# Peptides against a protein of PDB entry 7RZF: the designs that were tried, part 79

Target 1, 358 residues: chain A of PDB entry 7RZF
Amino acid sequence: PFQEEHLKQLYKIVPIKDIRNLYVTFPIPDLQKYYKSNPGHYLGHLIGHEGPGSLLSELKSKGWVNTLVGGQKEGARGFMFFIINVDLTEEGLLHVEDIILHMFQYIQKLRAEGPQEWVFQECKDLNAVAFRFKDKERPRGYTSKIAGILHYYPLEEVLTAEYLLEEFRPDLIEMVLDKLRPENVRVAIVSKSFEGKTDRTEEWYGTQYKQEAIPDEVIKKWQNADLNGKFKLPTKNEFIPTNFEILPLEKEATPYPALIKDTAMSKLWFKQDDKFFLPKACLNFEFFSPFAYVDPLHCNMAYLYLELLKDSLNEYAYAAELAGLSYDLQNTIYGMYLSVKGYNDKQPILLKKIIEKM
Target 2, 358 residues: chain A of PDB entry 7RZF as posed
Amino acid sequence: PFQEEHLKQLYKIVPIKDIRNLYVTFPIPDLQKYYKSNPGHYLGHLIGHEGPGSLLSELKSKGWVNTLVGGQKEGARGFMFFIINVDLTEEGLLHVEDIILHMFQYIQKLRAEGPQEWVFQELKDLNAVAFRFKDKERPRGYTSKIAGILHYYPLEEVLTAEYLLEEFRPDLIEMVLDKLRPENVRVAIVSKSFEGKTDRTEEWYGTQYKQEAIPDEVIKKWQNADLNGKFKLPTKNEFIPTNFEILPLEKEATPYPALIKDTAMSKLWFKQDDKFFLPKANLNFEFFSPFAYVDPLHSNMAYLYLELLKDSLNEYAYAAELAGLSYDLQNTIYGMYLSVKGYNDKQPILLKKIIEKM

## One batch from the design tools (peptide; made by RFdiffusion4, then SolubleMPNN)

Design b2_p13_3_s2 (from b2_p13_3, 8 letters changed)
Fold by OpenDDE base, seed 1:
Formats: C-alpha cells, structure tokens, sequence
Structure b2_p13_3_s2 (fold): chain B 358 residues (1-358), chain A 13 residues (1-13)
C-alpha cells in the first residue's frame, strides 16, 4: 500500500520508443472478491467511453489526446490500481494539468449522477455476448489462463467469473469513486522530451526518470473541479444484440451467392452461412454513379462526401463496436462501397442510421 | 476503448 509520501507524485519518464503517454493512477482496494459486481469494470466502461459527452470526446476535440483507456489493474497482493491512460499529442503534452482537470471533472460528473443500474445491465449484457460467442482459445493458452484464475474464483465459476455480472452494487461503485481523488493520485508522463532532464535511473530496466511532488496549488485546482456541462453519461446502446436465433440451413442452399433479385436498378445476391453457424451477417452494398470518377473534381467531391459521412457516423461507431457491429465506407471507381458486419439482430438499426446520414 | 482489464501489459516503465 502506498503511504502518503508516495501519493501526489509526478514521474517524468524517458521512453525507448517515440511515444507520448500520460498515466493517471489511483491506488484502490483489492476488488477481486467483488467480481460478481465488478465496480472497477463499471467505472472503466464510463471513463473509457468514446461516445458523445465522454472524457475522450472532449480531450480529442481540444487536440490533446488521441486515445484513452480506463480501468483497474492488479497491483501487489491486497491492493489494485485504477488507471486512466491517454496517448498525448504534442499539444497535449503542454496541457497535462488541464487534461487531468478534465478527468476529475468527469469523475465529479459520475459522482453527481450516481450509479446507474441500466449501465450495469449493459455491461452485463455485453459481457454475456462476449462470453457466449468467444472463440476457442488455443488449448495451452486457455489452460494457463484457467490455472491462473483458479486462484481467484471457485472452480464451478472459473469459466464464467470474468464475464458474469450478477449483482448491482452502487455502494461499491461509490467506494471506488471515493478513491479517485487528487489527494490519491500518481501521475506519470512518458515522453522523449524529458531526455537529459532526468536525475534517476530505474534499477531493473535502466529507465531514466525524474520524480517531483505535484504542487499543492495544482492538487487544490483538481480538488475544486467543477461540473463541466460538456460531460454527459452515454445514451443507451441500441446495438446490443438480444436475438441469437440461427435459422436452419435451407434445403436449396447454394455454396455460392445466389441472385435472388434482379431489376434495372438493383441486383441482390444471398448466401446462407453453411460453415460457422453464428448469429452474424455480412451486408455488402455497391452503389453505382456515372459521376463518381468522371473527372478530378467529381472524384474529390465523392471523397469529401464519404469523409463527411464517416464523421457524421462517429457518434454511433463506438456503441456499434462495443456491440460487435462494424461498418466500412469506401470510394470505388464506380461510386461507393458500404459494408455492415457483425451480429445480425441490430444490423438493420445501424444500416438505418447510415442511410439517414446519407 | 472500454477498459477490458488492463491486460495490455503496459510494461510498467
């Protein structure tokens, strides 16, 4: 357990690779015994969210951060860490104090809204889908993983315990949120810009670093983090599949796509899955326009159109990805290509959202 | 990215 002297510290670290990273770390209690409620996963899901009103959305809009990962990490025996890690831009490296302020504003928003049972239910449903349709791991890797987790879970639950959420525990969510405070923070900044500015070397790997106390004035700024009106809880994920029915293989099923519709304006090919037997589909659309590549101007306009369309769909991209859906939009010499892939149940919803933005 | 557990071995520096 970190003593008070190990808190409110800033580490400036020189990487071997040309990377810029920020790690904001909070020591938390060991949550392993609470695996059925997994309050760290709940908080990670929200802090690591990429939708509108998320922490990442705001930090990305400022040009300071490219990617964000939240969540719990195992520590030494009897404690864990909650970590928020971001990939920093060159500009973001200059605004680390403000980035961390925004982290505390988002955490303050989570405190103000309180624990949400519907968010827990979405995490439960997503984990259930991930478990049910998990690809078979390589036997050696799987056995080693199972052997490792047997130390933490009952034998009867060991196969499901990592995925099964059973208990909504708002008290445990609030308990973890109470540890995500400025007085309990450790900050690490990883950048080559600290080369020649370090005074310590790590014993095991020879990593050069500098350790500094975070000024009390900076801690106070973070403690006084207000509610930023740009931060919002995510909306409900409409893409989470609930129907997993696999239709029986038709007697006349062909090994190749069959033409099932032929008109002056459209052709439709269909192939039933005869191999995988998963509740998944691939929808592929080719759109033809005589104007798409007639000249450089039309080509550039078609490109710009698809970039704007992709940008307009970003609000759904993350929620779709979490639910095991994906889409792709490409320019072709004849027009455009659209692909929608993943669980079949909610593909019509995603396709409708795409068409409404076209 | 929703934190899947920090199973990315971020090598602790």
Amino acid sequence: as target 1 above (358 residues)
Amino acid sequence: VSPKDYHKSTKDP
Scores: peptide ipSAE 0.019, ipTM 0.607, DockQ to the pose 0.202
Fold by OpenDDE base, seed 4:
Structure b2_p13_3_s2 (fold): chain B 358 residues (1-358), chain A 13 residues (1-13)
Amino acid sequence: as target 1 above (358 residues)
Amino acid sequence: VSPKDYHKSTKDP
């Protein structure tokens, strides 16, 4: 466990690769025994969320961060870390203090809202989906993985323990959230911009770094993080599949797509899955417009239209991705192409939202 | 990204 002297520290690290990363880390208790409630996963889900009102959305809107990951990591025996990691832009590297302020504002929002059982239920459902459709690992790799996790879980639970959420424990969520404080922070900034500005070398890999105490004024600034009105809890993920029924193979099922609808305005081809037997579908739409490629102006307008459409759909992209849905939009010489892929159950919902934005 | 366990993203080689 880190002593108090190891807290409120800033590490400036020189990478070998040209990368810009910020790691905001918090020592937390060992949560392994709480795997059935997994409060660190709950907090990671929210802090790492990418939807409207998320931490990432705000940091992206400022041009400071490209990606964000927030979750628990194993430490040494008897403790863990909660880590918020972001990929920094060049501008974001200049605004690290403000980025961390926004992190604490979001954490303060989570304190103000309190633990949400519906969010836990979504995590549970997402994990159940991930478990149910876990790809068959190679037997040797699988066995080695299972052998590793046998140290942490009862034999009977080893197969499910990483995925199965059973217990909503708001007390444990609050306990972990209480550790996510400025007084408990360790900050690491990784950037080549620190080259020639370091005074220490790491013994194992020769990584050059500088360690500094975070100024008390900065800690106080983060401690006084107010509620930022831009931060909101995510909306319910309506894309999480609940129906996994595989429809029986049709008697007249062709090995190739069959034309099942032919009208002046639409043609529909259908191919039932006869190979994978998954509750998944691929919906592909080609839209034909006589105006799409008539001249360079129309081509550019069609391009701009799709870029705007993609931007307008970003609000759903992350929730869809979490739920195992994806979409793609492309310009074609005849108009546009739309694809919707993933679990079939909620594809109509995603498709409707896409069409409503069109 | 919601951490899929920080360990699953580190399955990048």
Scores: peptide ipSAE 0.022, ipTM 0.640, DockQ to the pose 0.199; fails the geometry check
Fold by OpenDDE base, seed 3:
Structure b2_p13_3_s2 (fold): chain B 358 residues (1-358), chain A 13 residues (1-13)
Amino acid sequence: as target 1 above (358 residues)
Amino acid sequence: VSPKDYHKSTKDP
């Protein structure tokens, strides 16, 4: 466990690559024994959420952060870390204290709302889907992985323990939230802007860094993080598949796409899956417009339209991705291309959302 | 992104 002297520290690190990253790290107890409830996954799901009212959504809206990852990481024996990592903009690098304030405001929101069983259920369902449809691991890699995790799980559970959530434990969620406090924080900022401003070199890799104590006034500012009214819990993920039925192969199934509808305004091709037998589909739409590429102005308008459309769909993109759905929108020389891929059950919902924004 | 894909960047200082 980190001693008190290792807490409330700021590390300014010079990267080899031109990257700007912030790492906000909390030491937490070893949660391995709680794998059935996985409270760190619950918190990582919420803190790392990208939907409306999320931490990332607010930090993006301010132009400070591009990406966010939240979750538990293994430490040494007997402890773990909870890490919030963000990719910083140039502007975000100037606002690190305020970014961390927003992190604590979001954590405070999670405390105020308390543990939500429905969120746990979504995590459970998502993990069940991921387990059921996981790709075949390479036997050697899989055997090595299983051998490693046998130290942590009963033999009968080893195959499922990383995926199956069984127990909602609000007490453990609260216990982890109680460790996510400013007094327990370690901050690392990675930026080339610290070049020539460091006083230490890391022994193993020669990484240049500076270590500073975080001022008590800053810690106190974070401790007094209020409820930011912009932060909200996610809405229920409507894209989580529940039906995994695979339709029988049609007797007239062709090995190539067959034209099943031909009209003056539309053609529809269909090919049934004859190989993978997954409850997945690929919907591809090509839209043709004589105006799409008629002149540079129309090309730019078509581009701008798609960028605006993508932006308007961002609220659904993350929830869809979590549920194993994806969409793609591209300009073509003839118009626009739309693709919707993934589990077929909720594709109509995503497609409807896309069409409603068009 | 769910933390499962925290590839141990061996270069965590």
Scores: peptide ipSAE 0.017, ipTM 0.603, DockQ to the pose 0.155
Fold by OpenDDE base, seed 2:
Parts: structure tokens; C-alpha cells; sequence
Structure b2_p13_3_s2 (fold): chain B 358 residues (1-358), chain A 13 residues (1-13)
């Protein structure tokens, strides 16, 4: 177990690769016995969220962070870590203290709102989908994984325990949140900018680093993290599929797309899946405009329009991705192309959101 | 990104 002397430490690490990363790490209790509720997954889902009002959204708006990952990691026997990892911009490297302040402001928001059963239910549903449609792992890798899991789960649950959430435990969520405090933090900054500023070398990989205590004033600044009004809980994910029915193959199903609608303004081709038998669809739309490619000005306007449209849809992109939906928008010489892919159940919702922004 | 995508590839510093 980390003693108090191992907490409130800053590590400045020189990478071999040209990378800029921040790791904010908290020691947490071993949560393995709580696999049915998985409070670390609940918190990782919220802290790692990318939607409006998320930690990442605010840090991106500042130009400090490109990507964010939040979650639990296995530690040594009897403890785990909760880690918030961000990819830093050059500017973000100068604002690490403020980035961590924003992390604690978001954590404070989670404490203020308290555990949400609907968020747990979304995590449960997403995990159930991921389990049901999991790609077949390679047998050797799968067997080795299962053998490792057998040490932690009953035999009957080994196949499902990593995915199936069963119990909403707000008490355990609060318990983990209580460990996500500045007094328990370990910070690692990874950047080539620390080259020649290190005083230690790691024995295993020869990694150069410097270890410093985080100043008490900085710890107090993080402890006094107020509620930032920019942070909000996610909205409900409308894209989570609930219907997985596979329609029977039509007797007249063709091996190629059939023209099922032909009008002056629209043509529609349809092909039923005869191979994969998944509750997934691919919708492709080609829009034709006589103005899209008439001259360089119109081409640039059409490009700009599509970039603005993509930007306006970013609020849905993450929620759609989590739910196994994706969209693509491209300029064509005749106009624009739209593709919507993934689980068919909620594709109409995503398509509607796209059309409403067009 | 959800905690499932914590690829073990980032060795602890």
C-alpha cells in the first residue's frame, strides 16, 4: 500500500517518443469483489466522457488537451489505481496545474450531483451490447484471458463478469469518489521538455525522471476546487440500441442492391443482409447539387459548409460512437455524401439529428 | 474513452 510519503508526488519523465502526456493517479481499494456494480467503470464513463459539459470538452476548448482517458487500473495485490490520462498540447504542458484543477472541479461536480441510477443503467446496457456482439477473440488469447479471470470470478460468471453489471451501488461510487482527492494524488508529466532536467534513472528501461513533492499551496488550490458551471452531467444517450431483432430474409432477396424507389428527385436501392445476420445497417445518401462544383468559389463554400456541419454534429458523435453508431460526411463532385452505419435500431434518431443540422 | 479502452500498452511510468 502507498504510504503517505508516496502521495502528493510529481514525476517529470523524459519519453523516448515525442509525446506529451499527463497521468493523474489515485490509489483506490481493490474493487474486484464489487465486479457486479463496478463503481470504477461508472466513474470512468463520466470522467472519460467526451460530450458537452464533459471534462474533455472544457480542456479541448482551452486548447490544452487532445484526448482523455479515465478509469480503473489493476495495481498490486489488495489495491487498484484510478487514472485520468490526457494527451497534452504544447500549451497544455504549460497549464498542468490548471488542467488538474479542472479535473478536481469535475470530480466535485460528480460529488454534488451524486450517483445516478440512469447512468449506471446506460453503462449496463452498453456493456450488454458490447458483450452480445463481441468479436470472436482468437482462441489462444481468449483461453489465456479466461484462465486469468478464473482467479477472480465464479466459474459460472467468468464469461460475463467483465461485461454484465447487475447492482447499482451508490455507496461504492461515493467511496471511490472519496479517494479521488488532491491529498491522494500522484502526478506524472511525460515530455521531452524535461530532457537535461532529470536527476534519476529508472532501472528497468533507463527512463530519465525527476521526482518532486507537490507544493502544499498547489494541493490546497486543488482541495478548494469550486463548482465550475461549465461542467454538466451527460444527457441520456438516445442512441443505445434496445431492439436486436433480425428480420427474416425475403424470398425475393437479390444478391445485389435492388431499385425500390425511382422518382424524379430520388432513387433508393436496397439490399438485405444475406451474410452477416447482424442487427446492423449501412445507410448511404448521395445529395446532388448543380452548384456544388460549378466553380472554385462554390467548391470552397461546399467544403466550408460540410466542415461547419461536421463541427455542429460533434455533440452527438461520442454518444453515437458509444452506442455503436457512426456517420461520415464527404464532399463529392456532385454535392455531398452521407453515411450512417451501425446498429439499425437508433439510426433514424442519428439521421434525424444530422438532417436537423443541415 | 471508457475504461475498457485502457489498452495495457501504456506501461506505468
Amino acid sequence: as target 1 above (358 residues)
Amino acid sequence: VSPKDYHKSTKDP
Scores: peptide ipSAE 0.017, ipTM 0.613, DockQ to the pose 0.215

Design b2_p13_3_s3 (from b2_p13_3, 7 letters changed)
Fold by OpenDDE base, seed 1:
Structure b2_p13_3_s3 (fold): chain B 358 residues (1-358), chain A 13 residues (1-13)
Amino acid sequence: as target 1 above (358 residues)
Amino acid sequence: VSPSDSGKSTRLP
């Protein structure tokens, strides 16, 4: 366990690779025994969210951060860490104090809203889908993984314990959230810009670093983090599948796509799945336009149109991805290609949103 | 992204 002298510390680390990363780390209790409620996953889902009103959305809007990951990590025996990790831009490297202020503003928003049972239910449903439709792993790797986790879970639960949430525990969510405070923070900044500015070398790997106490005035600024009105809880994920029915294979099912509609303006091919028997579909659309590739100007305008369309769809992309849906938009020499893939149940919702933005 | 969602274990250096 970290003593008080290990808290409120800043580490400036020189990487071997050309990377810029910020790690904001909080010591937390061992949550392993709470796997049925998994309060660390709940908080990681919200803090690591990429939708509108998220921490990442605000930090990206300022040009300071590219990616964000939030969640629990195993520590030494008897404790864990909650870590918020961001990929920093060159500008973001200059605004680390402000980035961390925004982290505490988001955490303060989570305290003000309190634990949400509907968010827990979405996490439960997503994990249940992931478990039910888990891909086949290599037997040797899977057996070794299961053998490792048998130390943490009852034998009867070992297959489900990492996936199936059973208990909404707002008390445990609040307990973990209470550990995410400035007085309990450890900050590591990883950048080549610290080369020649370090005074210590790590014993095992020779990593060059500098350790500094975070100034009390900075800690106080983070402690006084107000509610930032830009931060909002996610909206409900409308893409989470609920229907997993697999239709029986038709007696006349062809091994190849059959033409089921032929008109002057559209052709439609259909193939039923005869191999995987999953509640998934692939929808592929090719749009033809005589103007898409007529000259360099039209080609560039068609490209710009698709980039703007993709940008306008970013608000749905993350929620769709979490729910096992994806889309792809590409320019072709004939016009445009659209693909929608994943669980079939909510594909019409995603497709409708794409078409409404078009 | 959460570590659980991405499968990306943040290797702290």
Scores: peptide ipSAE 0.009, ipTM 0.586, DockQ to the pose 0.260
Fold by OpenDDE base, seed 4:
Structure b2_p13_3_s3 (fold): chain B 358 residues (1-358), chain A 13 residues (1-13)
Amino acid sequence: as target 1 above (358 residues)
Amino acid sequence: VSPSDSGKSTRLP
């Protein structure tokens, strides 16, 4: 077990690659036995969320962080870690204390709101979808993976244990949240800027690092993290598919897209899936405008329009991605291309959101 | 993103 001497420590690490990373690590109990409720996944989902009011959204808005990952990680025998990892900008490297303050503000928001069953249900549903429509793995790799996880799960559950959530356990969520405190923190900053400023070398890989105690004043600052009004729980993910019905093949299904609508303003081509039999679709839209590429000004306006449109859609992008939906927007010489891909059930919702922003 | 979702092995050095 990490003793008190291992807590409230800052590690400044020199990477081989030119990377800037922050790891905020909390020792937590072994949660393996709780795989049916997976409280670490619940917290990882929220802390790692990328939507409006998320930790990442705020840190990005400040220009301090590019990416964020939150979740549980295996540790030593009988111990786990909860880790929040961020990719730091050059500016973010100067604001590590404030970044961590924001992490604790978000964690405090999670404590204030308490465990949400609807969030658990979304995680459950997402994992069930991921399990149901999991791609075929290579038999050898799959067998080796299964053999490895047999050490952790009952034989009857070995195929499902990594995916299927069964139990909402607010008590376990609160228990893990109680471990996510400044007094339990281990901070690692990875940056080449620490080159020549280290006093230790790691024995196994020769990694240069410096270890410092985090000042008590900084710990107290993080302990007194207030509720930041910018942090909000995510909204319900409206893109999670619930209908997985595969329509029967049409009797006259053509091997190629058929023209099913032809008007002065629109042509519609349709091809039913005859190969994959997945509840997925690809919607592709080519918009034609005689003005899109008429001159350099119009080209630049069309480009700017698309960039602004993409930016305006960022609020949906993450939720859509989690739900197995994606969109793509591109300028063409004739106008604009839009693609919506993934589970067909909620594609109309995403498409509507896109159109409303256009 | 959750570590389970990103497939990015956060290999801590």
Scores: peptide ipSAE 0.009, ipTM 0.585, DockQ to the pose 0.238
Fold by OpenDDE base, seed 3:
Structure b2_p13_3_s3 (fold): chain B 358 residues (1-358), chain A 13 residues (1-13)
Amino acid sequence: as target 1 above (358 residues)
Amino acid sequence: VSPSDSGKSTRLP
């Protein structure tokens, strides 16, 4: 466990690769015994959310951050860490203090809203889907993993314990959230810009670094993080599948796509899944336009149109991805290609949203 | 994304 002397520290680290990363780390209690409620996953889901009003959305809008990951990490015996990791832009490297301020503003928003049972339910449902339709792992890796976690979970639960949420524990969410404070922070900045500015070398890997105390004024600034009105809880994820019915194979099912509709304006091909028997579908649409590639201007307009369309769909992309849905939009020499893939139950919802933005 | 599923071992020093 870190003592007070290890808290409120800034580490400036020189990477071998040209990377810019920020790690904001909080020591937290060992949450292993609370696997049925998994309060660290709840917080990681919200802090790591990528939708409108998220921490990442705001930091991206400022041009400071490319990606964000939030969640619990294993520590030594008897403690864990909660880590917020961001990929920094060159500009973001200059605004690390403000980035961390926004992290604390978002955390303060989570305190103000309190634990949300509906968010827990979404996490539960997502994890249940992930468990139910989990891909086959390599036996050796899987066996090694299971053997490694047998000391944490009852034998009867060892297969489900990492996935199946059972208990909404707002008290534990609040307990973890109470550890996410500036007085409990450890900051690491990874950048080549610290080359020649370090005074220490790590013994094992030869990593050059500098350790500094975070100024008390900066800690106080973070402690006084106000509610930023740009931060909002995510909306309910409408893409979470609830129907997993697999239709029986049709007697006349062809091994190849069959033409099931032919009109002057559209052709529809269909192939039933005869192999995987999953509640998933792949919808592919090819749109033909004689104007799409007629000249360089039209080609560039078609490209710009798709980029704008993708941008307009960003609000749904993350929620769809979490729910095991994806879409792809591409320019073709004949027009445009759209693909919608994943669990079939909510594909019509995603497709409708795409078409409404077109 | 929760760091548990992304095999990105953040080796913090």
Scores: peptide ipSAE 0.009, ipTM 0.577, DockQ to the pose 0.177
Fold by OpenDDE base, seed 5:
Structure b2_p13_3_s3 (fold): chain B 358 residues (1-358), chain A 13 residues (1-13)
Amino acid sequence: as target 1 above (358 residues)
Amino acid sequence: VSPSDSGKSTRLP
């Protein structure tokens, strides 16, 4: 376990690759025994959320961060880490203290709101879907994975333990949140900008780094993180599938798409799945406009329109992705292409949202 | 993204 002397430390690390990363790490208790409630997953889901009012959304709006990952990681025996990792912009590299302040503001928001059973239920439902419709893994890799996790889970649960949440434990969520404090932080900044500014070399990989104590003033600033009014809990994910009914194969089902609607304004082809028998669909729309490719100006306007449309849909993109839905928008020589893919149950909801933004 | 949600174990170096 890290002693107090190992906390409140800043590591400036020189990478081999041209990368800019920030790692904010908190030592936490071993949560393995709590796999049925998985409080670290709950917190990782919220801290790593990408929707409106999320930590990432705010940090992106500042131009400081490109991507964010939050969650628990295995440590050595008897302890884990909770890690918030961000990909830094060049500007973000200059604002690391402020980025970490925003992290603590978001964590403070989670404390103020308290554990939410509905969020746990969404995590449970998402994981259940992921388990039920898990792709076939390569037998060798799968067997090796299962053999490795047999040390952690009962034999009867070894297949389900990583996916199936069973117990809402707000006490454990609060316990982990209590470890996510400035006094318990380890910060690593990875950037080539530290080249020639390091004083230590790591023994195993020869990585050049500098270790510094984080100033008490900075720790105090993070301890006094206020509630930033820009941070909000996610809204309920409306895209989580609940109906997994697979319709029987039609007697007249063709191995190729059949024209089921033909009008002056639209043609519709349909093919039932005759191979996979999954509660999934692919909706593909080709929109035709005589103006889409008439000249360079119209082409650029059509491009700009789709970029604006994509931007306007960002509020739904992450929630849809979590729920196993995706969309794609592309310019074509004839107009535009829209694809909606994933679980069929909530595709109409996503499609409606897309159309409302068009 | 949560490390658990992405299925990509982002191995911290």
Scores: peptide ipSAE 0.009, ipTM 0.585, DockQ to the pose 0.261

